# Peptides against a protein of PDB entry 8BZL, part 105

Target 1, 228 residues: chain A of PDB entry 8BZL
Amino acid sequence: SYDRAITVFSPDGHLFQVEYAQEAVKKGSTAVGVRGRDIVVLGVEKKSVAKLQDERTVRKICALDDNVCMAFAGLTADARIVINRARVECQSHRLTVEDPVTVEYITRYIASLKQRYTQSNGRRPFGISALIVGFDFDGTPRLYQTDPSGTYHAWKANAIGRGAKSVREFLEKNYTDEAIETDDLTIKLVIKALLEVVQSGGKNIELAVMRRDQSLKILNPEEIEKYV
Target 2, 242 residues: chain B of PDB entry 8BZL
Amino acid sequence: SRRYDSRTTIFSPEGRLYQVEYAMEAIGHAGTCLGILANDGVLLAAERRNIHKLLDEVFFSEKIYKLNEDMACSVAGITSDANVLTNELRLIAQRYLLQYQEPIPCEQLVTALCDIKQAYTQFGGKRPFGVSLLYIGWDKHYGFQLYQSDPSGNYGGWKATCIGNNSAAAVSMLKQDYKEGEMTLKSALALAIKVLNKTMDVSKLSAEKVEIATLTRENGKTVIRVLKQKEVEQLIKKHEEE

## One batch from the design tools (peptide; aimed at target 1 F72)

Design b1_p26_6_s3 (made by RFdiffusion4, then SolubleMPNN; from b1_p26_6, 12 letters changed)
Fold by OpenDDE base, seed 1:
Structure b1_p26_6_s3 (fold): chain B 228 residues (1-228), chain C 242 residues (1-242), chain A 26 residues (1-26)
Amino acid sequence: as target 1 above (228 residues)
Amino acid sequence: as target 2 above (242 residues)
Amino acid sequence: WEEIERRIKEEMEEAVKKDEEALKKL
C-alpha cells in the first residue's frame, strides 16, 4: 500500500504522509499571527504548563534572529530541528551578506527544507506548520505561514493548530485597518482571536510582540491581562 | 491499525507516530525513575530491578549514570538503547569541553541528545529509541536543573517528575507534595522515598532496590554522590516512622 | 535567486549529511 511507504504518490495523486503530517499540525496548540502597521504579534495557546514544569522549556514562540521570530503548531521536536537550521541560516546570512535576512528569505529557506523532507527517500515530512513574523531591513512588517508540504504564503493575519479554523474565521471578520491602527489595538486583536479557542483568559496565552526597530518582547501574564 | 507499523516511522492517517508511542509504552514497563529539584541540590531516585545474586560487581548504580562532573542521568526503557544514549551524552559533553574549555551547559547537552532521538523518528530505516531519561545537573547559567526527555526527542525542565512504571501516579503525588521554593534536598529525599514506596509494586521498600544520587555544590564544585545503602536504609526507616 | 537556491540546496544537503553522519557514529 502506497500510504505505508515513505512520502510517495498514491494512485490518486495524493502525498499521504504530507496530509497526515498536516493532521499532526491540527492536533497542535493554536498559534495566531497578525501583521499591524508597525508591529507584528504572535500569540500561542499555552498548554497548561504542568504544575511542576519549567515554563521556559515549553515556549512555543522563539526568535530566529533579532528581526525574525516564529511560532509553530505540531511536533515540538520537529520544530526544534527547523528552528536550529533557520538560526544557523540567519547567522550565516549576516556573515556573508552583511545584512539580516528578510522574513521572506528565511521563510523560503524553511519551506525548502520542509519540501525536501517530503521528497527525500527515507525521510518523513516535518509535522509542523509555522508562523514566521518580523521586519525586513527597510522596516516593513511581514507575516508568513509554512506547512508540512513546504508551501508558504504571506499573510496579513493567520492561524495554525487545533483552533485555527475558528481563529481564522474571527480574523476574517475582525481584521480591518481600524483594528490594526495602533500597536495596542493589534495586540488586542490577537488576544481576542485566541480567546475564541482558549479558555480561562490571559493566563493561557503566550504573546510575543515585535515592533519596528525593537527586539522581540514576550509579554508577561500581567501585561496580557491589560489587553483583555 | 497494524497497517502503519512499518520499520520506518511514518505518520498515521490521524497524524500519530505509532512507533514513538510504542516506544513510550515500552518505557512504561521499565523500573521507576524520579527526579526532584531542590534549592540546594537535585536528586535522582531509581528502582533497581536486576538484583541478580550472581552479579559479582556491585555496580554502584545500575540506572544512574554520571555524564560529566556537573551532570548525571537516569534511564527508563531498553537497556541497550540506554547504553548507546548515555555513551553519546558523555561523548557530546567531552567534545564540548575539549572545544570550548568549559563544561557543556545542561540544557545544551539535553538538546543535543534530543536532536538525535528526533532524527531516529524521522529518518528511514531507523526506529525510535525505547528510552526516556531524567537529567540532573548544575551550570553557571541556570544553577541546579532537572530535565526529562522521551523517544520523540521532546524534552522539558521540571521541578519534579517521574518516568517508567507508575510514572503517572508518581507525578500526581509529586504535584501534591512538592512545595515550590521551599524544597530542600533533605525534604526532596524524604519525598522521593515516599513516592517510591507507593509506586514500586513491592510490599516493603528496601534499600537494595533503590538507587539515589544527589547533585550538590560544595566550595564552588559540583559533587555527584550515590547514596550508600545505609543512608537509603535510614531514609526508608525515617519514612516508616512517620 | 539561483545563487540563493544553490546555497540553500547545498546547506540542506550538508545538514542532512551531518545528521546522517551523526546517526552513523551511533
Scores: peptide ipSAE 0.024, ipTM 0.589, DockQ to the pose 0.023
OpenDDE base, seeds 2, 3, 4, 5: peptide ipSAE 0.018, 0.017, 0.023, 0.021; ipTM 0.481, 0.585, 0.592, 0.598; seeds 2, 4 fail the geometry check

Design b1_p26_6_s4 (made by RFdiffusion4, then SolubleMPNN; from b1_p26_6, 17 letters changed)
Fold by OpenDDE base, seed 5:
Structure b1_p26_6_s4 (fold): chain B 228 residues (1-228), chain C 242 residues (1-242), chain A 26 residues (1-26)
Amino acid sequence: as target 1 above (228 residues)
Amino acid sequence: as target 2 above (242 residues)
Amino acid sequence: WEEIKERIKKEIEEDVLKDLLEELLK
């Protein structure tokens, strides 16, 4: 009976709705993030775009600001709400503080938003995990991960979604200083990591890169194939 | 489990939103709506199930709604829910026009409604809207556009798609016959009739059971037109002769 | 993306104005 209440603990101390939201994330397309030396890379498994679907409308990697990007796994509609709120906060911060947000700041904002939806009556948790990447003003690359509970941590590399376990295992074995020595090697690492769970090569991967003092660049399929 | 079916805003142990899925199931039993994007226009074709002779023809369409000068939509699902959502679409579009002195971009209007739909899946005391929508429109950013949205608040752009009864079969047919880059509005209309003829649970397709709207550009203006019954009859006749 | 940013900025400005007006009307 306790699993029906959004904001109550079970006798065993579980927040079932948060746990179930995490299950929704596990059903999502796989996303991977890697922090390089002077680059951050996000990769997402492309669901086979239905032959008649416009690929433009299927974006799982979104800019939050000029210096911050986010990939997510889970409910797309939930993600859109979070993205919109984060974008507003990024612009508000620029207007009020006259500096862009740090990656940690906006991550904390998103995490707090998620947490409130785990505790507020009449609200269910967001069914999303997010990888948030970008550069702080000092040029430091950052990668953060958030989950439906509103927890967040900094990572060197991480993965979320249905293939996250396999991708993480790959990254744990292959993430070395040598593997991220160059931008190209970092990109290659992300592609290789995704290929652990994605069938049919580079055509089923969405890849975005952000370099220091550069805007988000989404790689086209031809560019991705060069790394494969 | 039946226990998760009663509450509108909870995840199942498997991470599913059953009320959203049930809403989508209900839409699967609604009349078929088709959308096809062409190079020179976009169309909606919808099954008309309630043919009441006494219905005043003053209604633009039973299932196709004009949203503004540049957009229209078709609905599959609960009529009352559809009325609420179409009204909201019109209000959003009008507010944008007043605020920015330009028409709302098509995708932005779709997104705004989808955020409302999403909210009804997340906030307590609300149920999902039992409605899927097809949107057709034109804007200066992307030209002719076709979108689909569902009760979850998800949406996507399409070259051709279908919602409602036998939508899966319709989509399969569209995939087979849709020629990317070569689709004229004329060809799209023919394709719509072909698909509806096969997917509607009727022995024979009749013009009275089909509503078709086209969105085109003429002299730098968007023209949204519902085809007259005679025009639909001609399309059906042409299909039967082929 | 630039259009999105401009939209957000305008929305923020409008919200600020609304809040200010509400404060002034109190």
Scores: peptide ipSAE 0.034, ipTM 0.606, DockQ to the pose 0.014
OpenDDE base, seeds 1, 2, 3, 4: peptide ipSAE 0.009, 0.019, 0.028, 0.032; ipTM 0.474, 0.465, 0.581, 0.590

Design b1_p26_7 (made by RFdiffusion4)
Pose (drawn by RFdiffusion4):
Structure b1_p26_7 (pose): chain A 225 residues (1-47, 50-199, 201-228), chain B 238 residues (1-200, 205-242), chain P 26 residues (1-26); non-standard residues A62 YCM
Amino acid sequence: SYDRAITVFSPDGHLFQVEYAQEAVKKGSTAVGVRGRDIVVLGVEKKAKLQDERTVRKICALDDNVCMAFAGLTADARIVINRARVECQSHRLTVEDPVTVEYITRYIASLKQRYTQSNGRRPFGISALIVGFDFDGTPRLYQTDPSGTYHAWKANAIGRGAKSVREFLEKNYTDEAIETDDLTIKLVIKALLEVVQGGKNIELAVMRRDQSLKILNPEEIEKYV
Amino acid sequence: SRRYDSRTTIFSPEGRLYQVEYAMEAIGHAGTCLGILANDGVLLAAERRNIHKLLDEVFFSEKIYKLNEDMACSVAGITSDANVLTNELRLIAQRYLLQYQEPIPCEQLVTALCDIKQAYTQFGGKRPFGVSLLYIGWDKHYGFQLYQSDPSGNYGGWKATCIGNNSAAAVSMLKQDYKEGEMTLKSALALAIKVLNKTMLSAEKVEIATLTRENGKTVIRVLKQKEVEQLIKKHEEE
Amino acid sequence: ATESWNHLLETDAAMAGVADPSTVPP
């Protein structure tokens, strides 16, 4: 089989294929995640008439208690999502517990990292925001990127214009903003309205403590706008 | 040998996949192919690129392929690559029927093939398939459906779409004329002739298939030349 | 030709299909 080293070091210690994978992420639609007190919220920018909206979603459930949003190559993302879904079931089988948000994040990150050091393969061209709750009810938000690095965040953005949205969230992520569920959802819509020039072209989803993923209707989003 | 390896599965500096993009260029030079969803069925309209006089026409169709009892598809791009992929679609549909003893839902069949196409872009060092497909079908979950897939493995559901030559012009005509939720098969057939009239008129130059439900069973039929010639006459009056 | 090619690129970038797992029987 094909064994060419695709990801290699360059002078100065750069891994060019990873950096190029990060450029693919910037070409992706904006995704925003906010961790609230008892709620986590994901929002995504949409790119069209005659298209079935159900089929092209950027917010997916990995397990009953874990879901993710992504930016970048949409085909690479389907592969990573299905790999994570299989791992969530393997964990329930072996430990008899649902996966922690951190566990599945670590798994997705290590999968991405393997694709930066394996022969015959290019890196995954996606970043992911992963949200959910732990056994003790603690809300979580993690980010993964193509290098395999992962971190936890109070709030974050990925994809096109993520720097601007991040700077908005830094000034606006306060206790008042995450005091209630309605204000937590509102902060995500405001963060997206910063780069979407829009309001009717946004998808949003909410996850509450042990209540599973709820995707908001367009009519419910129009009320906030 | 590293010298002769064209490295078909790497990123460009901008995060682009050049082989995928070049494959989509090949599809844009293929015969026009469009699909339209309606309340009582789904249709595929395709430009025949085999319009030579000395051709025999031995099959019931040239560009429209039955995948299983409830599904059909059409292709744009490299014909040989399309043969490999359509054979694989039939195999996936039969593997699912064997396992679950029920037909594969349409989206499941599209996802399964797209995973194969995505693998060719990430590893193996091979050129990708130069094929875009339109899928039409019916399942107990979502009823009548239309899907499109491209060389990278991306896919989407559509009420109407077009692939191949002059597809941008065709999508424009569809946005103007398609009445969302009010389309019948008769009106969708009229719109298909109207779209192919601009982007290309003769019955020998076009191929039309319809998918409908009759007595709880799916019917996939290629329209005879007589029915196509009558549809072309009915439009010229407009 | 160029318009069709660009359209395919834009369409490909817009498509983010993932199959509904609830349609598969347990």

Design b1_p26_7_s1 (made by RFdiffusion4, then SolubleMPNN; from b1_p26_7, 10 letters changed)
Fold by OpenDDE base, seed 5:
Structure b1_p26_7_s1 (fold): chain B 228 residues (1-228), chain C 242 residues (1-242), chain A 26 residues (1-26)
Amino acid sequence: as target 1 above (228 residues)
Amino acid sequence: as target 2 above (242 residues)
Amino acid sequence: SKASHEYLLERDAAMAGFADESTIPP
């Protein structure tokens, strides 16, 4: 059976381990990303933290650098590896090039890393998709998505994880120039998109905002509720 | 589904890592370990199963390991795997101390091991570690901390948690009785005994079958202490009187 | 590249909280 081989094509040209890694992503909590005019917003479905679990240790949105952040869906331990590698690369780039990475650059790095794990013997694919957002040095907001295969594309808006289909359908209908005219409207769009799949309103949403020339801001529940 | 059991590092068609799940199943059969975070300390309590009369009075906790001056862990699962991981934790902590001239932050140590665990789930020719760990520690960044990690390389911080046999029932009891923000180490010890008494597959809880370690701060230093058998007996007795 | 001590601390702090139940058998 070809589906048992880590890095072998099926007779019909499928990489089953990549497809199965994509199934792992579909089991992950929903994440959404939206590019506004001068803002990028990431939202993640916050699974109810188990009673007695420290919420501090349940993060799905992380900074890769001052100008780039990432949300993911799928295997958290796999994501940690990718995040660490990406952070090292961001710092290396600053040291060697004396400028921060572009969002495309770091996305391509992550994509290449993922791709290598789909082709290298003795490695399984990463069971994660990622939404990578940030600002290029010129102040241009960017959103990229990567999957377990190592493909990546630029997006205006996208979603990953278990509710991704419904969220994407919402975004396809509601993402307009008017809907992103202001930072607040852009944030509201992300929240509304997540509410398509998240029960119990703003309490179950993690939201991160990055504005031009500003650091990543994680919104508190009260800040989220004002948009609901 | 069983078809994917033979290979250690592949996804099932459903996106499951069966070898990781099977490692977790193996841990479910291990002796119970619990951790409780208090305002003034943190504790580990573990079931001692290997009471061999011929074991030289094992002065050493079978399941609780000191990692450095500020951290300890307990293990549930394959003993040989646990020994490898606990040694690695000690090495990581020591290397960090040598490199940075300060103790490794608790979460960094946990994360470093979790990355190793994750690697054993992703790289061919390796099987997952059949071990879950509870970590207790203190650092200047977050104070007293309790973490849990599993074979997948996932981890989380906890106020109270349990691994091993009857862990689900133990966690349920902890959820009921844990008073957030009001937990003293004394109350945590009492809670640990209460939970172990109900979750251990023993007719009667005895001090010989329980290991307890506490981590406290005294005069600006971390103190890790394994309770003496007599102290554990007193805790059990107190519980029986309530 | 040798990450600075400060960078490592920041990195590690940012890695806090990645518990996913996706690998835990129901």
Scores: peptide ipSAE 0.013, ipTM 0.572, DockQ to the pose 0.100
OpenDDE base, seeds 1, 2, 3, 4: peptide ipSAE 0.007, 0.000, 0.005, 0.007; ipTM 0.657, 0.571, 0.572, 0.498; seeds 2, 3 fail the geometry check

Design b1_p26_7_s2 (made by RFdiffusion4, then SolubleMPNN; from b1_p26_7, 13 letters changed)
Fold by OpenDDE base, seed 5:
Parts: structure tokens; C-alpha cells; sequence
Structure b1_p26_7_s2 (fold): chain B 228 residues (1-228), chain C 242 residues (1-242), chain A 26 residues (1-26)
């Protein structure tokens, strides 16, 4: 019966709505993030767009600012809310502090937002996990993950969504300094990691690359196929 | 599974939002609405179910609403919810126009409403809106556009789609007959009639039971026109002759 | 119906357009 309350602890100390939000994330498309030496790469599983759907409206990787982007798994409508608030915060920070946000800062902001939705009466948790990547102003590449609970951690590489376990297992085995020695190798690592769970090769992958002092670049299918 | 049916929209153990799913089921029982994007325009076609003889000639479409000069929508689901959302769309569009001195881009209007819909799935004491919408519009950024939104606050752009009763069958027919890049508004109208004739739960399609609106560009202006009953009759007749 | 569930999954996978922040209704 305790599972019916929006944000209460069970007798066993569980936040069931958070756990159930994590189940929503597990049903989401797979996303992977890898931090290279001078590059951050996000990859997402791109399901075949339904016939007659406009592909323009199908995006899983989103810029939060010039130096930060996010991929997510789970509820797209929930993600939109988080992304919009994060974008506003990035802009506000630039105006008030006169510097872009650090990747940690914006991750912490998102995490705090998520956490509030796990504690506030009359709100359900966000049904999303996110991979947040970018560069700090010092040129340091960063990768963070957030979950529905509002926890966050820094990673070298990580994955979220339905294929996350298999992708993480691959990354744990294959993420080495040699594997990320170059930008191209880092991109290849992400693609190989996604191919553990994505059928039909590069056609079902969306890939975003951010290099030091460069804007987010979404790779086209032809560019992705060069790495397959 | 059924234990989550009676309260504020919360996650099931499987990560499902049952109240959103149930709102979608309610929409499945509503009258059929079609949207088709053409090269030279976009259309909405909607089933009119409330043909009460005592209804004064509803000068206005029961299911198709003008939002602004560049956009219209059709609704499937709870009428009261639809009225609230349609009014909100108009307010959003007006506020944007006042703030920026230009019409709101189509996708921005759709997204703004979808964020409201999403909020009603996340905040306590609220239920999901029992409404799906099709949006047609034109803007300077993307030209003619067709969008669909559901109770979850999800939306997408479409070349052709359907909501309401028999929507799955309608979408299947649209997938078969829609010719990408070759769709004229005239062919889209014919396709709409064809699909409605097969998907409406009626023995015979009649003009009194169908509302059609077209959105076109004439002399650099958007024109939203609801087809007259006689025009719809002609479309039906033409379909019957083919 | 599982149809609504499948539709939601498909939408979550297929749709991720973002626009400006909207006001939360009261």
C-alpha cells in the first residue's frame, strides 16, 4: 500500500516511485557517453522513425549550452522539462557569473531539480536518466550521469536505458587509455559500445561529438558509417 | 496493475503511467481525426458525431479550432478538456505575438501546450487531459507542418496521422497510400475521404458527419478554410465514383 | 490495452523536440 503514495518511504526505506521511475528509464532507448582526452561523445539508439513521421522532431541529444549537451533515457516529455530548465540556468549563469557553467554545476542543478521532485508532495519523480557531457572553461572534458533519484556522479564512460547493462559491460572491458588516445578512437569506442545492443549498424545510431573549444556536432549517418 | 488506477498519476512498478494510458484509451473512443501534409497545404479531417437536429447551425467546426492566423487544431477526446487546451493554445499564441511582435512558430506553440499536458501528468491533484490534438500550421521556419500530441505531453511532426477511433487502421492506410513528395492538397483531400470512409464506424460516409479544414498560403498569407458541406459532398461523391 | 502503452513507448523513443519553457498551469 505504501507504493501508492507519491513520495514516501516504505517501511523498508525504499522510495518506490523513484524505483518505478528507474523502470521507466530501463524501457527507454539506450544512450552512451564516453569522455576522451579532448573529446566527449554521446551516442543514442535511434529507433526507426515511424513511416510518415517527421525525423526533424526526433532528437535524443540536446545542447544545454555551447559547452554542454545531454542525452537521456526514459520519458521524453519529462526530459523536455529538465532540459528547458537547465538551458535557462545555463543562460542565467552566463549573465550573472559572466562565465559558462561547469559541467558539474549544471549536473548538480539538474540533480537537485530531480531530487526535489522525489521529495515534494504532489509531485512524481522524473522518469529520466541523463548523460551530461561537455567542457569546463579550462578545457577539461567531463561526463556526468543523473538518475530519477537526483543522484549524480562523474564518469569516464557510462550508459543508460534498456541496453545500459550490456553497454556498460562492454565499456568496462574496452575503456582504456589506448582506446581513447585519439578522437576517432573515442568515437569508434562509442559506436562499438552501442552496437552491442543496436541492430542494423550505424543506421540506428545517433552520435554527437563535442571537441575542445568546438560546438556540438551531430554526425550524419554517412559520417557514422565511416567508423563502423 | 490496477492498483494505480484510482489516484494521482504515479508510476506503476513497471514504470507505467496508467492514468496517461487510460486517457489515451478514452481518446480511442472519440471521433476520428486525420491530418495530412501536402506540398501546397495541410488539412484536418474530423468525424462529427454530435449531429443533433436541435443544434443551431454550428457556424463553427465542432472538432476543428482556429488557434491563430497561421494554425489550427483538431481534437479527439473529452470536449471540456479540449476547450481548456484550445483556449490555452490561443493565449500562448497571443502572448508570444505581444512579446515578440511576430507569430509563434508552430512547434513552439505545440511544445508549450505539451509542457502543460506533461505537468498534468506529474503534479498531484491533477489528472492527464483526456485529449489528443492534431495541429496544422505554417511558419517561416518550416513551412507547412502537421503535429500530433497526446495526454503524456509527447508530440511529433507527421506527414500524415490519425487520432481517435480506429486510428491504427487509419494510420496503416495512410502509410500505404501517402506518396511522399507527390502529395498535393487535392490528393490529400481525396486520401482523407478514402481513409475516413473506411475507418469511420458508419455504413456510409456523409458530408454532415465530416468536417474538413485546409490551411494554404495565398499571396504570402495563411488561409485557413473550413470546407462547406457541398464541397465535402463533392469529395465523397468523387470517391464513390472511383 | 497494451496498445496505449506501446504507443507511449514509441513516442518516448521517437519524439524529443524542445522549445522554450512554458508556464505550469495553476
Amino acid sequence: as target 1 above (228 residues)
Amino acid sequence: as target 2 above (242 residues)
Amino acid sequence: SEASHQYLLEQNEAHAGFADESTIPP
Scores: peptide ipSAE 0.330, ipTM 0.709, DockQ to the pose 0.298
OpenDDE base, seeds 1, 2, 3, 4: peptide ipSAE 0.125, 0.099, 0.057, 0.351; ipTM 0.739, 0.630, 0.717, 0.765; seeds 1, 2, 4 fail the geometry check

Design b1_p26_7_s3 (made by RFdiffusion4, then SolubleMPNN; from b1_p26_7, 11 letters changed)
Fold by OpenDDE base, seed 3:
Structure b1_p26_7_s3 (fold): chain B 228 residues (1-228), chain C 242 residues (1-242), chain A 26 residues (1-26)
Amino acid sequence: as target 1 above (228 residues)
Amino acid sequence: as target 2 above (242 residues)
Amino acid sequence: SKASHDYLLEQDAAHAGFADESTIPP
């Protein structure tokens, strides 16, 4: 059958290609995001860099702009496309509106992009979920999640990928105002959450921190070990 | 199951892109290509499978392509797909040079092609490219570099890697013998011969069946050199004596 | 193979600042 890649409704109203893209996400490395008071933290399961791989090429957390960063779970090549489009949009927004994007705005842009790929004939959905964190220009920390369907929601904390269920269960129990009272406590919360699913401690975690009015900081392994 | 075997790359119920996986499987049957990064250079070594007596002396490497003055690649997979991708790499590099009046950074060239590969996995009416590539290069940002890319549009930087036939075994050997921080181009060449000798489905490694290119820096210029058959013979002989 | 699939999920997108681990397909 010459069936062009068509995301179509099943007789029971399912968009199977979207659901199947979500299954791809569930196989991805775990990512966690936490919104603190004046900090946003992303953590990602770092698979042990294959022996002989260049670690610099292994990044699971990226900046979309100075005030926004993203982690993802699922197809890395798909993620690269989304990230590039989002970066272009962030720059375009700065040029046209003369302000940086809000975290919601760029999330909605990404979500809309994903949604179009669920509705367009001859395209498959993006096989990625994303955690998008940052600060709005008013200094408000934000965390959003988006999935292959193009849905998005704001969160205090969330997780995506293979270990997401266990990480979410941990966060549901341990995310309190006390647990995020300080930047350090917020970082510790993310690390502890990832340690529910990541073996061998801080060596297998990539952690990125964005504080109010500060650039994205990726913590080195030694910095991560201080929180363990 | 059969519905996901369609020529169009779609997700399976398990979230798999079977057409991409099948493209990777096809590459597993291609001739072996390996890359090794050294402190003083980077190399590609590739199996020549089409030694047809009637092939005119292919002055140019069958599997190793010069992309620009600072980069080369080797290919494993469908030759026709490889030709398209290598041509595209050259065009991307040329357009960048014209636009910016400087050579394209190695990683940027790799990624530009990987975005094309990815698109062929996402858009209907297209199939994935049945090709993996190894890239060697030098730029002012990172110096000597080795990259690998596959049909998915994924890529990574490597100190040493292998694609094509027996790639897993080759990678295992590279992991054992590669000495981080101590790898010279000379030692890398010896390692390449060692690995190819074990991973090629030949009773004896011969220079006619191996292409090797080195990328070095001489007097502030990148030099890409394909080794002469006699040089490869000497490397093989040296390996046999050890 | 499972390894190939895992590779597809985890491979490096370095330009986007996301290089996942290129799992060499077995």
Scores: peptide ipSAE 0.076, ipTM 0.695, DockQ to the pose 0.124; fails the geometry check
OpenDDE base, seeds 1, 2, 4, 5: peptide ipSAE 0.053, 0.051, 0.061, 0.050; ipTM 0.604, 0.614, 0.720, 0.586; seeds 1, 2, 4, 5 fail the geometry check

Design b1_p26_7_s4 (made by RFdiffusion4, then SolubleMPNN; from b1_p26_7, 10 letters changed)
Fold by OpenDDE base, seed 2:
Structure b1_p26_7_s4 (fold): chain B 228 residues (1-228), chain C 242 residues (1-242), chain A 26 residues (1-26)
Amino acid sequence: as target 1 above (228 residues)
Amino acid sequence: as target 2 above (242 residues)
Amino acid sequence: SAASHQYLLEQDAAHAGVADESTIPP
C-alpha cells in the first residue's frame, strides 16, 4: 500500500502523506490573516489556557523577523522547526544582502523547505499550514499562505485550520476596500471572522498586528475586547 | 489502523501520528512525576519503583537528574531513552555555557531537546522517544520555572503538572489545591505528598518510594537539593496527621 | 485518542510566539 511508505505517488497520482498532512492541518486551531492598507493582522483561535499553564509559553503567532510574522495550523512541534529555520534565514539574509527579507522571499523559503520534506527519503511532510504576513521594504503589506505540500500563494485575506471554511466564506463576503479602510476596521474584520468559529468571545482569540515600519504587536485580551 | 502503526512515523488518513500517540500512551504506564512551582522555589516529586535490595549503586535519584547548576529534570517512560535525553540536555547546557560564558536560559534548554524529540518523529528510520520530562530551573530572565515536554517535541510552562501513571487525576487535584500567588515551597511539598498519596497505586505512601528534589535560591546561587529519606518521612507523617 | 491528537496539534510552544529578542541567535 502506497500510503504506508514515505511520501510516494499512488497509482492514481496522489501523494497520500501530503494529503494526510493536510488532514492534520484541518484539525488544527483556526488561524486567519488579513491584509489591510497599511496593516497586516493575524488572528488565532486560542484554546483557554489550561489551568496551571503559563500563558507565556502558549503563543501561536510568531515573529520571523522585525517585518514578518507567522501563524500556523497543525502540529506545533513541526511548526517550531519551520519557525527556527525561517528565523535563521531572515538573519542570514540581513547579513548577506543588508536588507530584510521580503515576505515573498521568506514564504518561498518555507515553501521550499516543506516541499523538500515531501520528496526526501526518510522524511514525512510537515503537518502545518502557515499564514505569513508582513511588510516589504517598500512598505507594501503582504499576506501569504503555505501548506504541507510546499505550495504558496499571495492573499488579501485567508484562513487555515478547522474553522477555515466558515472563516473564508465570511471573508469572501465581507472583505471590501471599505472594510479595510482603517487599521481599526481591519482588526475588527479579523475578530468578526474568527467569531464565526470561536465560542466565548475575545478570551479565546489571540491577535497580532503589524503596521508599516512597526514591530509585531500582540494585543492583550482587554485590547481585543474593545473590538468585540 | 495497523497500517500506520508499524513503520516510520507517518500520518494516518485522519492526519494522526500514531507512533507519537503510542509513545505518549506508554508513558502513562510509567511512575508518576510531579512538578510544582512556588514563589520561593520549585520542586520535583517522583515515584521510585526500582527498589531492589541487590542494586549495588546507592541511587541517590532514580528519576531526578541534575542538568546543570540551575536546572534539574524528572523523567517518565523508557529508562534507556531517558538516559540518552538527559545526557543530551547536559551536553547542550555545557556547549551553551562554553559559547556564551553564561548559563543557558531554562526555556532554551527545553526547546533544544524538544527539537531533537520532534526530529525523531519526522525522520525515517527513527521512532519517537518514549519519554516525557519535567524540568525545574532558575534563570535571570524568568526566575523559577517549571516545564513539561513529551515525545512529540511539544512543551509548555506550568505552575504545577504531572506526567506518568494517573497523571490526569494528579493534574485534577493540583488544579483544585494549587493557590496561585500564595504557593510557598513548604506548601508545595505538602501538596506534592498529598497528590502522590492519592495517585500512587500503593496502600501506604513510604519515603523509600518517593524522590523529591527542590530548587531554591540562596545568596544569589541556585541550590538543587534532593531531600533525605528522613525529610520525606516527616512530610508524609505531617500529611497523615492533617 | 482524539484528545491525544488535539494535544499534538494545539500544544503551543513558546517558540511559536513572539521570540524574545534575546532568543534570536545574534
Scores: peptide ipSAE 0.109, ipTM 0.641, DockQ to the pose 0.256
OpenDDE base, seeds 1, 3, 4, 5: peptide ipSAE 0.055, 0.056, 0.065, 0.072; ipTM 0.608, 0.619, 0.602, 0.606; seeds 1, 3, 4, 5 fail the geometry check

